# Designs tried in a protein design run: peptides against a protein of PDB entry 1IK9. Part 104

Target 1, 211 residues: chain A of PDB entry 1IK9
Amino acid sequence: MERKISRIHLVSEPSITHFLQVSWEKTLESGFVITLTDGHSAWTGTVSESEISQEADDMAMEKGKYVGELRKALLSGAGPADVYTFNFSKESCYFFFEKNLKDVSFRLGSFNLEKVENPAEVIRELICYCLDTIAENQAKNEHLQKENERLLRDWNDVQGRFEKCVSAKEALETDLYKRFILVLNEKKTKIRSLHNKLLNAAQEREKDIKQ
Target 2, 207 residues: chain A of PDB entry 1IK9 as posed
Amino acid sequence: MERKISRIHLVSEPSITHFLQVSWEKTLESGFVITLTDGHSAWTGTVSESEISQEADDMAMEKGKYVGELRKALLSADVYTFNFSKESAYFFFEKNLKDVSFRLGSFNLEKVENPAEVIRELIAYALDTIAENQAKNEHLQKENERLLRDWNDVQGRFEKAVSAKEALETDLYKRFILVLNEKKTKIRSLHNKLLNAAQEREKDIKQ
Target 3, 195 residues: chain B of PDB entry 1IK9 as posed
Amino acid sequence: MERKISRIHLVSEPSITHFLQVSWEKTLESGFVITLTDGHSAWTGTVSESEISQEADDMAMEKGKYVGELRKALLSVYTFNFSKESAYFFFEKNLKDVSFRLGSFNLEKVENPAEVIRELIAYALDTIAENQAKNEHLQKENERLLRDWNDVQGRFEKAVSAKEALETDLYKRFILVLNEKKTKIRSLHNKLLNA

## One batch from the design tools (peptide; made by RFdiffusion4, then SolubleMPNN)

Design b2_p16_3_s3 (from b2_p16_3, 8 letters changed)
Fold by OpenDDE base, seed 1:
Structure b2_p16_3_s3 (fold): chain B 211 residues (1-211), chain C 211 residues (1-211), chain A 16 residues (1-16)
Amino acid sequence: as target 1 above (211 residues)
Amino acid sequence: as target 1 above (211 residues)
Amino acid sequence: EEKKEFEEKVEKMLKE
């Protein structure tokens, strides 16, 4: 089961942060359980897939778009833009929320909730879930941090080896060329020496023919 | 201000998870605020640095060791070893905790708490802190994940460049050797040809002298 | 070591 807890402000109680818990299986479209609490009282309602479909139809909205709006409203909390307004009557246990745009406000959904007999249990469970989520996220953070440190070390090691390889390649090329030039020069000198000996021998023979 | 919330089980109410919040400035040694809640009622007490010192002295324990035990008891929650037992009387508002070892149990500390008049506010604030902590940890996780992905890409890029550098070094060495051998062989052939011409010229001159 | 082995190969090729 997936769960999201968000803080919301009710129009009727703007000074008191409320907590909106939504719990669902795989997708919000398949239905969800909504729980509202003020830290003293709790109210819960179950919303079926059929109710979601009916609300989408009543709004003349495509279901995927409607579910997308539900996700933004119910799972994001009150974003800084106050795009979603939440209303709840503790007397009627009627919860509804509106989407507010610049010149247009419309009701996005409404749910009948039931007052929980033992709110403390719901609140304790909610806090337990928060603490579990914190612990899991901390463990993930510690793991990711260790992996980052490992990857950084591994990167530095390969980078150092790469730089050493580049330098070794350049040094090898330079050394090879120097050695090659030395040997070529020796062979060129030997060729020149042999050519001069041949020229001298030809000149001496021409002198011997001329007595 | 630092804060840690832990779940604990009270000896008097082992079926009901309680939440132990500890809040402090910089170090637990400087004093702390302890808050206990069952999700319906809340109790708070302030523990001063002087009280911590007095409890350490009464235990005949070195203060740093005592603070270390307080940290383990109050900030770790009930670890799986049940090394710390928590007791609270709702009537007297007396909170105490014991360290349980195999054959030795001893009281580690005791605090007088006061019942909070508006527990809902304390509970709401506690839930808000949990939600803020979750959001912060999620943002850290997302950042660390992106950094991990970056570092992994960077590692792969350098590794690929390194492998290419190694291969290029080997190819360069091989190519240079092949070219050097070809040029050396040409020079050796030229030297041999010139030597043969010199020998022939010497033989012809020796014939001309015998003639 | 690789440099020394290379040097030995070059010297051998030059004497041959």
Scores: peptide ipSAE 0.020, ipTM 0.836, DockQ to the pose 0.151; fails the geometry check
Fold by OpenDDE base, seed 4:
Structure b2_p16_3_s3 (fold): chain B 211 residues (1-211), chain C 211 residues (1-211), chain A 16 residues (1-16)
Amino acid sequence: as target 1 above (211 residues)
Amino acid sequence: as target 1 above (211 residues)
Amino acid sequence: EEKKEFEEKVEKMLKE
C-alpha cells in the first residue's frame, strides 16, 4: 500500500492546517482511502475505482487526465500557486476540491467522509508513519552519502593513476628520444670516420700510382 | 533550534504509542523542552541546564555521561532492547524514566510536565515538522542520487581515459623501439659496408705492392 | 599530429 500525507488549508478554516492522508494500492486509479485531520478530529472516506470513473465521466474528462489531476490535488498538497482549493463541512462531512484557473474555477472532485470515533488512533498512526518515513529516508541518505564518499575516493584514485600515466608516457617518449639521438649520433660519427678513412686510402693509392 | 521526535511506550499505557518531542538549542546540556503526546492530549515541560546538572549530581554521575544517557533515552526512542522505561502520570503530570540493566534498574531522570490546553495545535505543529523533515530528506536524497550518478559518470570517463592512456603508452613504446631498431640496423649495415670497402681497399693495395 | 611531428623529427634526424 502506498501512502501520502499532505498539509492543506480548508476554505472554512484557513488558519488551521489540516492534514490529508491518501492511501492506495499500486495506482490511485484503483481507488483510495482519504483521511483528513486537524490534530483533534479525523474524518475518513473510501473512494472506489467506480467513483473515480464516475467523477471523470461527469466532468467529461479522460480518466487518465482526471487521475493526473487527483494526484496533483491530493498528493502534492496545496502547491504555492493555490491552484487547488479544498472545502470541508464538519457538519455534512462533505469534502470537495476545486481547480482554480485564471478565468474559471471548477469542482474537481467530492467525497463523503465519516467522522472517526477514535481520532487519536488515526493521529498516532499518522505520526508513526511520518517517523518511519523519516527513519527510512535517513538510512537512505546515510547509504547514499557513504556511496558518494566511495565514488569520490575511487574517482580520485583513477584520476591520480591517469595523471601518472600521462606523465609517464611523456617522460618515456622524451627518454626514448634522448637515447635514440645519442646512439644515432654515435653511429653517424662512426660512419663519418669510416668515410674519411676511405677517402684517405683512396688519396694514398692515387699518390702511390703517381713515381 | 534542534528537534527530535521519538515514539515511546509508557508503563501505564503500553498499548498506546506516545510521542516524545525534545527541542533544544545547540546542545541538550543547555536545557531542552520536552513535549509528550498520545495524539489527543499533550503535555510540555522545560528542563533547564541547572536541573540537568542537579540530576547528574544527585545521581553522582559525570555531567557529560549523564547528558549522553539523556540523548540515548530521549532522542533515540525506545531502542529494541527496552533499556529505557518511561513512566508518566496524567494526574500528577510527572514524567520519569529508568535505565534497565541486567542486575539493576535506576531512575535516570524526572520532569514535571504541564497539560497543554490546545493539544491540537501541538499535534499539528508536530505533524508539520515531520512533513517538513520528510520533504527536506527527500530533496537531500534526490541531490545525493544525482551526485552519485554524476560521480559514476565521471569515474567511468576517467577510467576509460586511463585505459586508453595505458594502451597508448605501451603502443608508443613498442612503436618507438621498432623504429629505433630499424634505423639502428640501417646504420649498422652501412658501417659494415664501409668496413668491407676499407678491407677490400687494403687488400687491393697489398696486391699492388706485391705486384 | 604528435605522431607525425615525431616522424618528421626522426626523419630529419636521420637525414641530418
Scores: peptide ipSAE 0.026, ipTM 0.836, DockQ to the pose 0.158; fails the geometry check
Fold by OpenDDE base, seed 2:
Structure b2_p16_3_s3 (fold): chain B 211 residues (1-211), chain C 211 residues (1-211), chain A 16 residues (1-16)
Amino acid sequence: as target 1 above (211 residues)
Amino acid sequence: as target 1 above (211 residues)
Amino acid sequence: EEKKEFEEKVEKMLKE
C-alpha cells in the first residue's frame, strides 16, 4: 500500500491547517482511501475505481489525464501556485476540490466522507507513518552520503593514477629518445671513423703507385 | 531551534502509542521544551539548564554524560532494546523516565508537564514539522542521488582515460623500440660493410706487395 | 626491473 499525506487549507477554515491523507494500492486509478484531519477530528472515505472512471466520464476527460489531475490535487498538497481549492462541510461530510485555471475554475472531484469515531487513533497512525518515513529517508540519505564519499575517494584514486600514468608516459618518451640519440651518435661516430680509415688507405695506395 | 519527535510507550498506557517532542536551542544542555501527546491530548513542560545541572548533580553524574543519557532517552525514542521506560500520570501531569540496565533500573529524569488547552494546534504543528522534515529529506535525497550519478559518470570518464593512457604508454614503448631496432640494424649493416671494405683493401695491398 | 631488462636487451643488441 502506498500513502501520501499533504497539508491543505479548506475554504471554510483557512486559519486551520488540515491534513489530507491518501492511501492506495499500486496506482491511484484502482481506487483509494482518503482521510482528512484537523488534528482533533478526522473524516475518512473510500473512492472506488468505478467512481474514478465515472467521474472522468462525467467530466469528459480521458481517465489517465483525470488520474493525473487527482494525483496533483490530492498527493502534491497545496503547491505554491494555489492551483487547487479544497472545500469540506463538517455537517454533510462532503469534500470537494476545484482546479483553478487562469480563466476557469472547475470541480475536479468530490467525495462523501464519514466522521471517524476515534480520531486519535487515525492521528497517531498518521504521525507514526510520518516518523517511519523520516527514518527511512534518513537511512537512505546516510547510505547515499556514504556512497558519495566512497565514489569521491575512488575518483581521487583513479585521477591520481591517471596523472601518474600521463607523467610516466612523457618521462618514458623523453628517456627513450635520450638513450636512442646516444646510441645513434656512437654508431655515427664509428661510421665516420671507418670512412676516414678507408680514405686514408686509398690515399696511401695512390702514393705507393706514384714511384 | 532544533526539534526531535519520537514514538514512546507509557507504562500506564502501553496500548496507545505516544509521541514525545523535544525542542531545544543548539544543545540539549541549555534546556529544552518537552511535549507529550497521544493524538488527542497534549502536555508540555520546560526544562531549564539549571534543572538539568541540578539533576546531574543529584544523580552524582557528570553533566556531559547526563546530557548524553537525556539525548538517548528523549531523542532516540524507544530503541529496539527497551532500555528506557517512560511513565506519565495524566492526573498529576508528572512525567518520568527510567534507564533499565541489566541489573539496575534508575530514574534518569522527571518533569512536571502542563495540559495544553488546545491540543489540536500542537498536534497540527507537530504534523507540519514531520511533513516539512520529509520534504527536506526528500530534497536532500534527490540532491545526493544526482551527485552520486555525477560522481559515477566522472569516475567512468577518468577510468576510461586512465585505461587509454596505460594502453597508449605500452603502444608508445613498443613503437619506439621497433623504430629504434630498425635504425640500429641499418647502422650495424653499414658498419659491417665498411669493415669488409677495409679488410678487402688490406688484402689487396698485401697481394700487391707480394707481387 | 623493466627498465633494467630493456637496458640489458639494448646493450646485448649493441654488442651483437
Scores: peptide ipSAE 0.019, ipTM 0.835, DockQ to the pose 0.159; fails the geometry check
Fold by OpenDDE base, seed 5:
Structure b2_p16_3_s3 (fold): chain B 211 residues (1-211), chain C 211 residues (1-211), chain A 16 residues (1-16)
Amino acid sequence: as target 1 above (211 residues)
Amino acid sequence: as target 1 above (211 residues)
Amino acid sequence: EEKKEFEEKVEKMLKE
């Protein structure tokens, strides 16, 4: 089961923060349970897949698009742009929400809720879920922090080895070339010396023939 | 202001989860505000630095050690080892907690609380704080995840460059060695050829003298 | 070490 809790403001009670909990299995499309609370009272309703399909058809909206709008409205609260407006009557237990566009507002959905007999249990479970979520997120953050510190150490180690390898390659090339030049120059000097000896021997032979 | 909310069980109501909120400025030693709730009612008390010092003295415990025990008890809940036991009377508004050792339990502290007139406001603010903390921790998690993915990419890039550098160093050594052998063998062949020419010239001179 | 092995190979080839 998946769950999301969002803070909302009701048009009828704009000074009192309300909390909207939505719970579902795998996808919101398969239906969901909605719970509203003001920290004293709670109200719950169940929305089936058939009701979601009917609301989409009544709106003449494609089901996937409609479910996408439900996700934005119900799982994100009003959001930073006040794009969604929430309405609730405590007397009729009728909940509805609207999407506000630049020049047009339209009703996106409506639900009949039932007043919970023991709201304290619902509120306690909601707080428990929040505390469990905080603990899980803290554990994930500590794990990711330790992994990032490991990856940074590993990166610095490989970077240092890479820089040493580059320097070692350049040093190897320079050293091998210097050694080769020394040996090559020695062999060139020996060749020059042998040529001079051959020239001298030829000149001496020409002298011996001339008597 | 710092705040911690913990789930606790009261000895008098072990089936009902309670929430203990502690709020303080910089350090718990300077005093704190404690709030207890069951999701319907709330109770608040203020503990001063002087009261903390007096409780430490009454226990014959060093203040820093006592504050360390308060932190473990009040900010971590019971913890996994049930080391702390919480007691509260709704009638007297008297809250006290004990540390359980293997063969000894002792009272660690006690507070007089006052019943909050509007518990719904305290509960709403507590839920708001939980939701804000979840959002902050999620944002940190997403940031750390993106940084982790960046560091992993950077590590793989440098690792791949390092492996190429190692292979390039070995290839350079092999290539330079092969080139040097070819040139050295050419020069050795030329030296051998010149020595043979000198030997032949010497033999021809010895024939000319005998003739 | 690799540098020393290369030096020894070059010196050996120079004597040969």
Scores: peptide ipSAE 0.021, ipTM 0.836, DockQ to the pose 0.162; fails the geometry check

Design b2_p16_3_s4 (from b2_p16_3, 8 letters changed)
Fold by OpenDDE base, seed 1:
Structure b2_p16_3_s4 (fold): chain B 211 residues (1-211), chain C 211 residues (1-211), chain A 16 residues (1-16)
Amino acid sequence: as target 1 above (211 residues)
Amino acid sequence: as target 1 above (211 residues)
Amino acid sequence: SEKKEFEEKIKKMEKE
């Protein structure tokens, strides 16, 4: 089961932060449980897949688009843009929410909730879930931080080895060329010396033929 | 201000999860605000630095050790080892906690709490803090995940460049040696040819002198 | 070590 808790403001009680919990198994489309609380009272309702489909049809909206709007409204909390307005009557236990665009407001959905007999249990469970989520996220954060530090060390190590390899390659090339030039110059000098000896021998032979 | 919320079980109400909130400015040693809630009622007390010092003195414990025990008791929650037991009387509003070791149990601290008149506000604020903490930790986790993916790519890139550099160094060395051997062999062949010409010229001159 | 092996290879090439 997946759960999302969001902070919302009801039009009827704008000074009192409410919490909207939505729980579902796989997809919000398959139905969900909605729980509303003000920290003292709690209200819960179950929304079936058939009710979601009916609301989409009543809106003449494609179900995938409607579920997309439900996800934005019910799971993101009221973002700072007040695109979604939430209404709840504690008397009728009727919850409805509207999408507000520039010149167009429309009801996105409505649910009948039931007042929970023991709201403290629901509130405790909600706080427990928050604390468990914090602990899990902290453990993930610590793991990711350690992994980040490991990867950074490993990167620095291979970068240093790479720079050393580049420098070693350049040094090798330079040393090889220098040594090779020296050896070639020695061989060139020996060739020149042998050529001069051949020329001298030929000149001496020409002198011996000329008596 | 720093805050930690922990789940605890009271000896008087072991079936009902309670939440212990501790708030402090810099160090727990400088004093803290303790808030206890069962999701319906809330109780708050302020503990001063002087009270912390007095409790440490009454225990004949060094203040740093005592604060260390307070930190473990009040901030870690009851870990699975039940090393810390929490007691609260709703009648007297007296909160005390004990450290339980094998054969030794001792009171670690005691605080007078006051019942909060509007517990719903305290509970809402506590839930808000939990949700804000979740959102912050999620954002940190997403950032660290992206950073880890970046570092892993960067590591793979430099590792690949390093391996290519090693291979290029070995290939360069091999190619240079092959080219050098070819050129040296040409020079050696030329030297041998010139030496043979010198020997032949010397032999012809010896024949001309014997003639 | 690599530098020594390299020096030995060059010395061998110089003698040959």
Scores: peptide ipSAE 0.022, ipTM 0.838, DockQ to the pose 0.144; fails the geometry check
Fold by OpenDDE base, seed 4:
Structure b2_p16_3_s4 (fold): chain B 211 residues (1-211), chain C 211 residues (1-211), chain A 16 residues (1-16)
Amino acid sequence: as target 1 above (211 residues)
Amino acid sequence: as target 1 above (211 residues)
Amino acid sequence: SEKKEFEEKIKKMEKE
């Protein structure tokens, strides 16, 4: 089971933050349980897949689009754009919400809720879920932080090895050239010396022929 | 202000999860506000730095050690080892907690609380804080995840460059040696040729003298 | 390319 808790404002009680819990199995389209609380009272309703389909049909909206709007309205909370308005009557237990567009407002959905007889139990469970979610997210955060630190160390190690490899390549090239020049110059000197010996031998032979 | 919410069990009501909020400024030693709730009622008390010091003195415990025990008891919740037991009287509004050791149990602290007249407001604020903490931790986790993905990409890039640098260094060394050997062999061949010319010239001169 | 510069340096050194 998945669930999301959102804070919402009711048109009838704009000064009192309400909490909207939505619980569902795998997909919101398969139906969901909605729970509303003001921290004192709680109200719950079950919305079936058939009711979701009927609401989509009544709106002449494609079901996937309608479910997409339900996700935005019910799972996101009141986003900063007040695109969704929430209404609830404590007397009738009727919950409805509207989508506000620039030129038109329309009802997106409506649900009959039932007052929970033991709201404290619902509130305690809701707080427990929040605390569990915090603990899970903290553990995940600590894990990701440790992994981040590991990856950064590993990056720095490879970067340092890479820089050393670049420098070692340049140094190797320079050293090999220097050694090559030295040996080449030695061979050139030997060649020059041998040429001079050949020239001298030829000059001596020319002298010996000339008596 | 820092705060921590823990779930606790009261000895008087072991079947009902209670929530213990502790709020403090920078350090728990400077005093704190404690709030207890069962999801229906709430109780609050303020504990001063002087009261913490007095409790430490009354226990003949070093203040830093005492504050360390307060942190474990009040901020960790009931850890799995039931090392801390919590007691609360709704009638007297007296809260106390004990540390249970193998051979001894002792009272660690006691606080007078006051019943909150509007518990719904306290509960709503507590839920708001939990939801804010969840949102903050989710944003932090998403950031850390993206950073880990970045660091992994950066590591793979540098690793690939490093491997290419190693291979390029080995290839450079091999190529330079091959070229050097070729040039050196050419110079050696010239030296051998010049030596042979010198030997031939000497042999011809020896023939001319014998002739 | 560094390789061409090297070959030119070697050729220059061979002639010198």
Scores: peptide ipSAE 0.024, ipTM 0.838, DockQ to the pose 0.168; fails the geometry check
Fold by OpenDDE base, seed 2:
Structure b2_p16_3_s4 (fold): chain B 211 residues (1-211), chain C 211 residues (1-211), chain A 16 residues (1-16)
Amino acid sequence: as target 1 above (211 residues)
Amino acid sequence: as target 1 above (211 residues)
Amino acid sequence: SEKKEFEEKIKKMEKE
C-alpha cells in the first residue's frame, strides 16, 4: 500500500492547517482511502475505481488525465501556486476540491467522508507513518552519502593513476629516444671509421702502384 | 532551533503509542523543551541548563555523559533494545524515564509537564514539522542521487581515458621498438658491408705482394 | 601527431 500525507487549507477554516492523507494500492486509479484531520478530529472516506471512472466521465475528461489531476491535487499538497482549493463541511462531512485556472475554476472531485470515532488512533498512525518515512529517508540519505564518498575516492584513485600513466608515457618516449640516439651515434661513428679506413687503404694502394 | 520527535511507550499505557518531542538550541546541554502527546492530549515542560546540571550532580554523573544519556533516551526513541522505560502520570503530569541495564535500572531523569490547553495546535505543528522534514530529506535524497549519477559518469570517463592511456603507452613502446630495430639493422648491415670491403682489399693487397 | 613527429625524427636520424 502506498500513502501520501499533505497539508491543506480549507476555505472554511483557513487559519487551521489540515492534513490530507491518501492511501492506495499501486495506482490511484484503482481507488483510494482519503483521510482528513485537523489534529483533533478526523474524517475518512473510500473512493472506488468505479467512482473515479464515473467522475472522469461526468467531467468528460480522459481517465488518465483525470487521475493525473487527482494526483496533483491530493498527493502534492498545496503547491506553491494555490491551484487547488479545498472545501469541507464538518456538518455534512462533504469534501470537495476545485482547480483554479486563470479564467476558470472547476470542481475536480468530491467525496463523502465519515467522522472517525477515535481520531487519536488515526492521528497517532499518521504520525507513526511520518516518523517511519523520516527514518527510511534518513537511511537512504546515509547510504547515498557513503556511496558518494566511495565514488569520489574511486574517482580520485583513477584520476591519479591516469595522470601517472600520462606522465609515464611521456617519460617513456623521452627515455627511448635518448637511448636510441646514443646507440645510433655509436653505429654512425663506426661507419665513419670504417669509411676512413677504406679511403686510407685505397690511398696506400695508389702509392704502391706509383715506383 | 533543533527538534527531534520519537515514538515511545509509556509503562502506564503500553497499548497507546505516544510521541516525545524535544526542542533545543545548538546542544541539549543548554536546556530543552519537552512535549508528550498521545494524538489527543499534549503535555509540555521546559528543562533548563541548571536543572540538567543539577540532575547530573545528583546522579554523581559527569555532565557530558549525562547529556549523552539524555540524548539516547529522548532523541533516539525506543531503540531496538528496550533500554529506556518511560513513565507518565496524567494526574500529576510527572514524566520520568529509567535506563534498564542487565543488573540495574535507574532513573535517568524526571520532568514536570503541564497539560496543553490546545493540544490540536501542538499536534498540527508536530505533523507540519514531520512533513517539512520529509520534504527536506526528499530534496536531499534527490540531490545525492543526482550527484551519485554525476560521480559515476565522471568515474567512467576517467576510467575509459585511463584504459586508453595504458593501451596507448603499450602501443607506443611496441611501435618505437619496431622502428628502432629497423634503423639499427640497416646500420648493422652497412657496418658488415664495410668490414667485408676492408677484408677484400686486404686480401687483394696480399695477392699483389705475392705476386 | 606524436606518431608523425616520431616518423620525422626517425627519417632525420636515417639521413644523418
Scores: peptide ipSAE 0.027, ipTM 0.838, DockQ to the pose 0.156; fails the geometry check
Fold by OpenDDE base, seed 5:
Structure b2_p16_3_s4 (fold): chain B 211 residues (1-211), chain C 211 residues (1-211), chain A 16 residues (1-16)
Amino acid sequence: as target 1 above (211 residues)
Amino acid sequence: as target 1 above (211 residues)
Amino acid sequence: SEKKEFEEKIKKMEKE
């Protein structure tokens, strides 16, 4: 089961933050349970897949698009742009919400809720879920922080080894050339010496023939 | 101001989760505000620095050690080992907590609380704080995840470049030696050829003298 | 390329 809790403002009670809990299995399209609370009272309703399909049809909206709008409205609360307006009557237990566009507002959905007999239990469970979520997210953050510190150390180690490898490659090339030049110059000197000896021997032979 | 919310079980109501909120400035030693709720009622008390000092003195405990025990008891809830026991009387509004050791339990602190007139406001604010904390921790988690993915990409890039550098260094050494051997062998062949020419010239001179 | 510059340096050293 998945769950999302959002804070909302009701048009009828704009000074009192309400909390909208939505619970579902795998997808919101399969239906969901909605719970509204003001921290004293709670109201719950169940919305079936058939009701979601009927609301989409009544709106002449494609089901996937409609479910996409339900996700934005019910799981994000009033987004930063006040794009969604929430209405609830505590007397009739009728909940409805609208999408606000520039020049047009339209009703996106409506639900009949039932007043919970023991709202304290629902509120306690909601707070428990929040505390569990905080603890899980803190543990994930601590894990990711430790991994980031490890990856940074590993990156610095490999970077330092890479820089040493580049420098060692350049140094190797330079050293090998220097050594090669020394040996090559020795061989060139020996060749020059042998040529001079051949020239001298030829000159001596030419002297011996001339008597 | 810092805040911590913990779930606790009261000895008098072991089946009902209670929530203990502690709020303080900089350090718990400077005093704190404690709030207890069951999701319907709330109770609040203020503990001053002087009261903390007095409780430490009454316990014959060093203040820093006492504050350390208060932090464990009040900010962690009942730890996984049930090391702390919480007691509250709704009639007297008297809250006290004990530390359980193997063969000895001792009272660590006691507070007189006052029943809050509007518990719904306290509960709403507590839920708001939980939702804000969840949102902040989610944003931190997403940031750390993106950094982790970046660091992993950067590590893989440098690792691949490093492996290429190692291979290129070995290939350079091998190629340079092969080229040097070819040039040196050419020079050695020329030296051998010149020595043979010198030997032949010497043998021809010895024939000319015998003639 | 570093390889081509190297080959030219070697050829120069061979002729010298």
Scores: peptide ipSAE 0.025, ipTM 0.838, DockQ to the pose 0.152; fails the geometry check

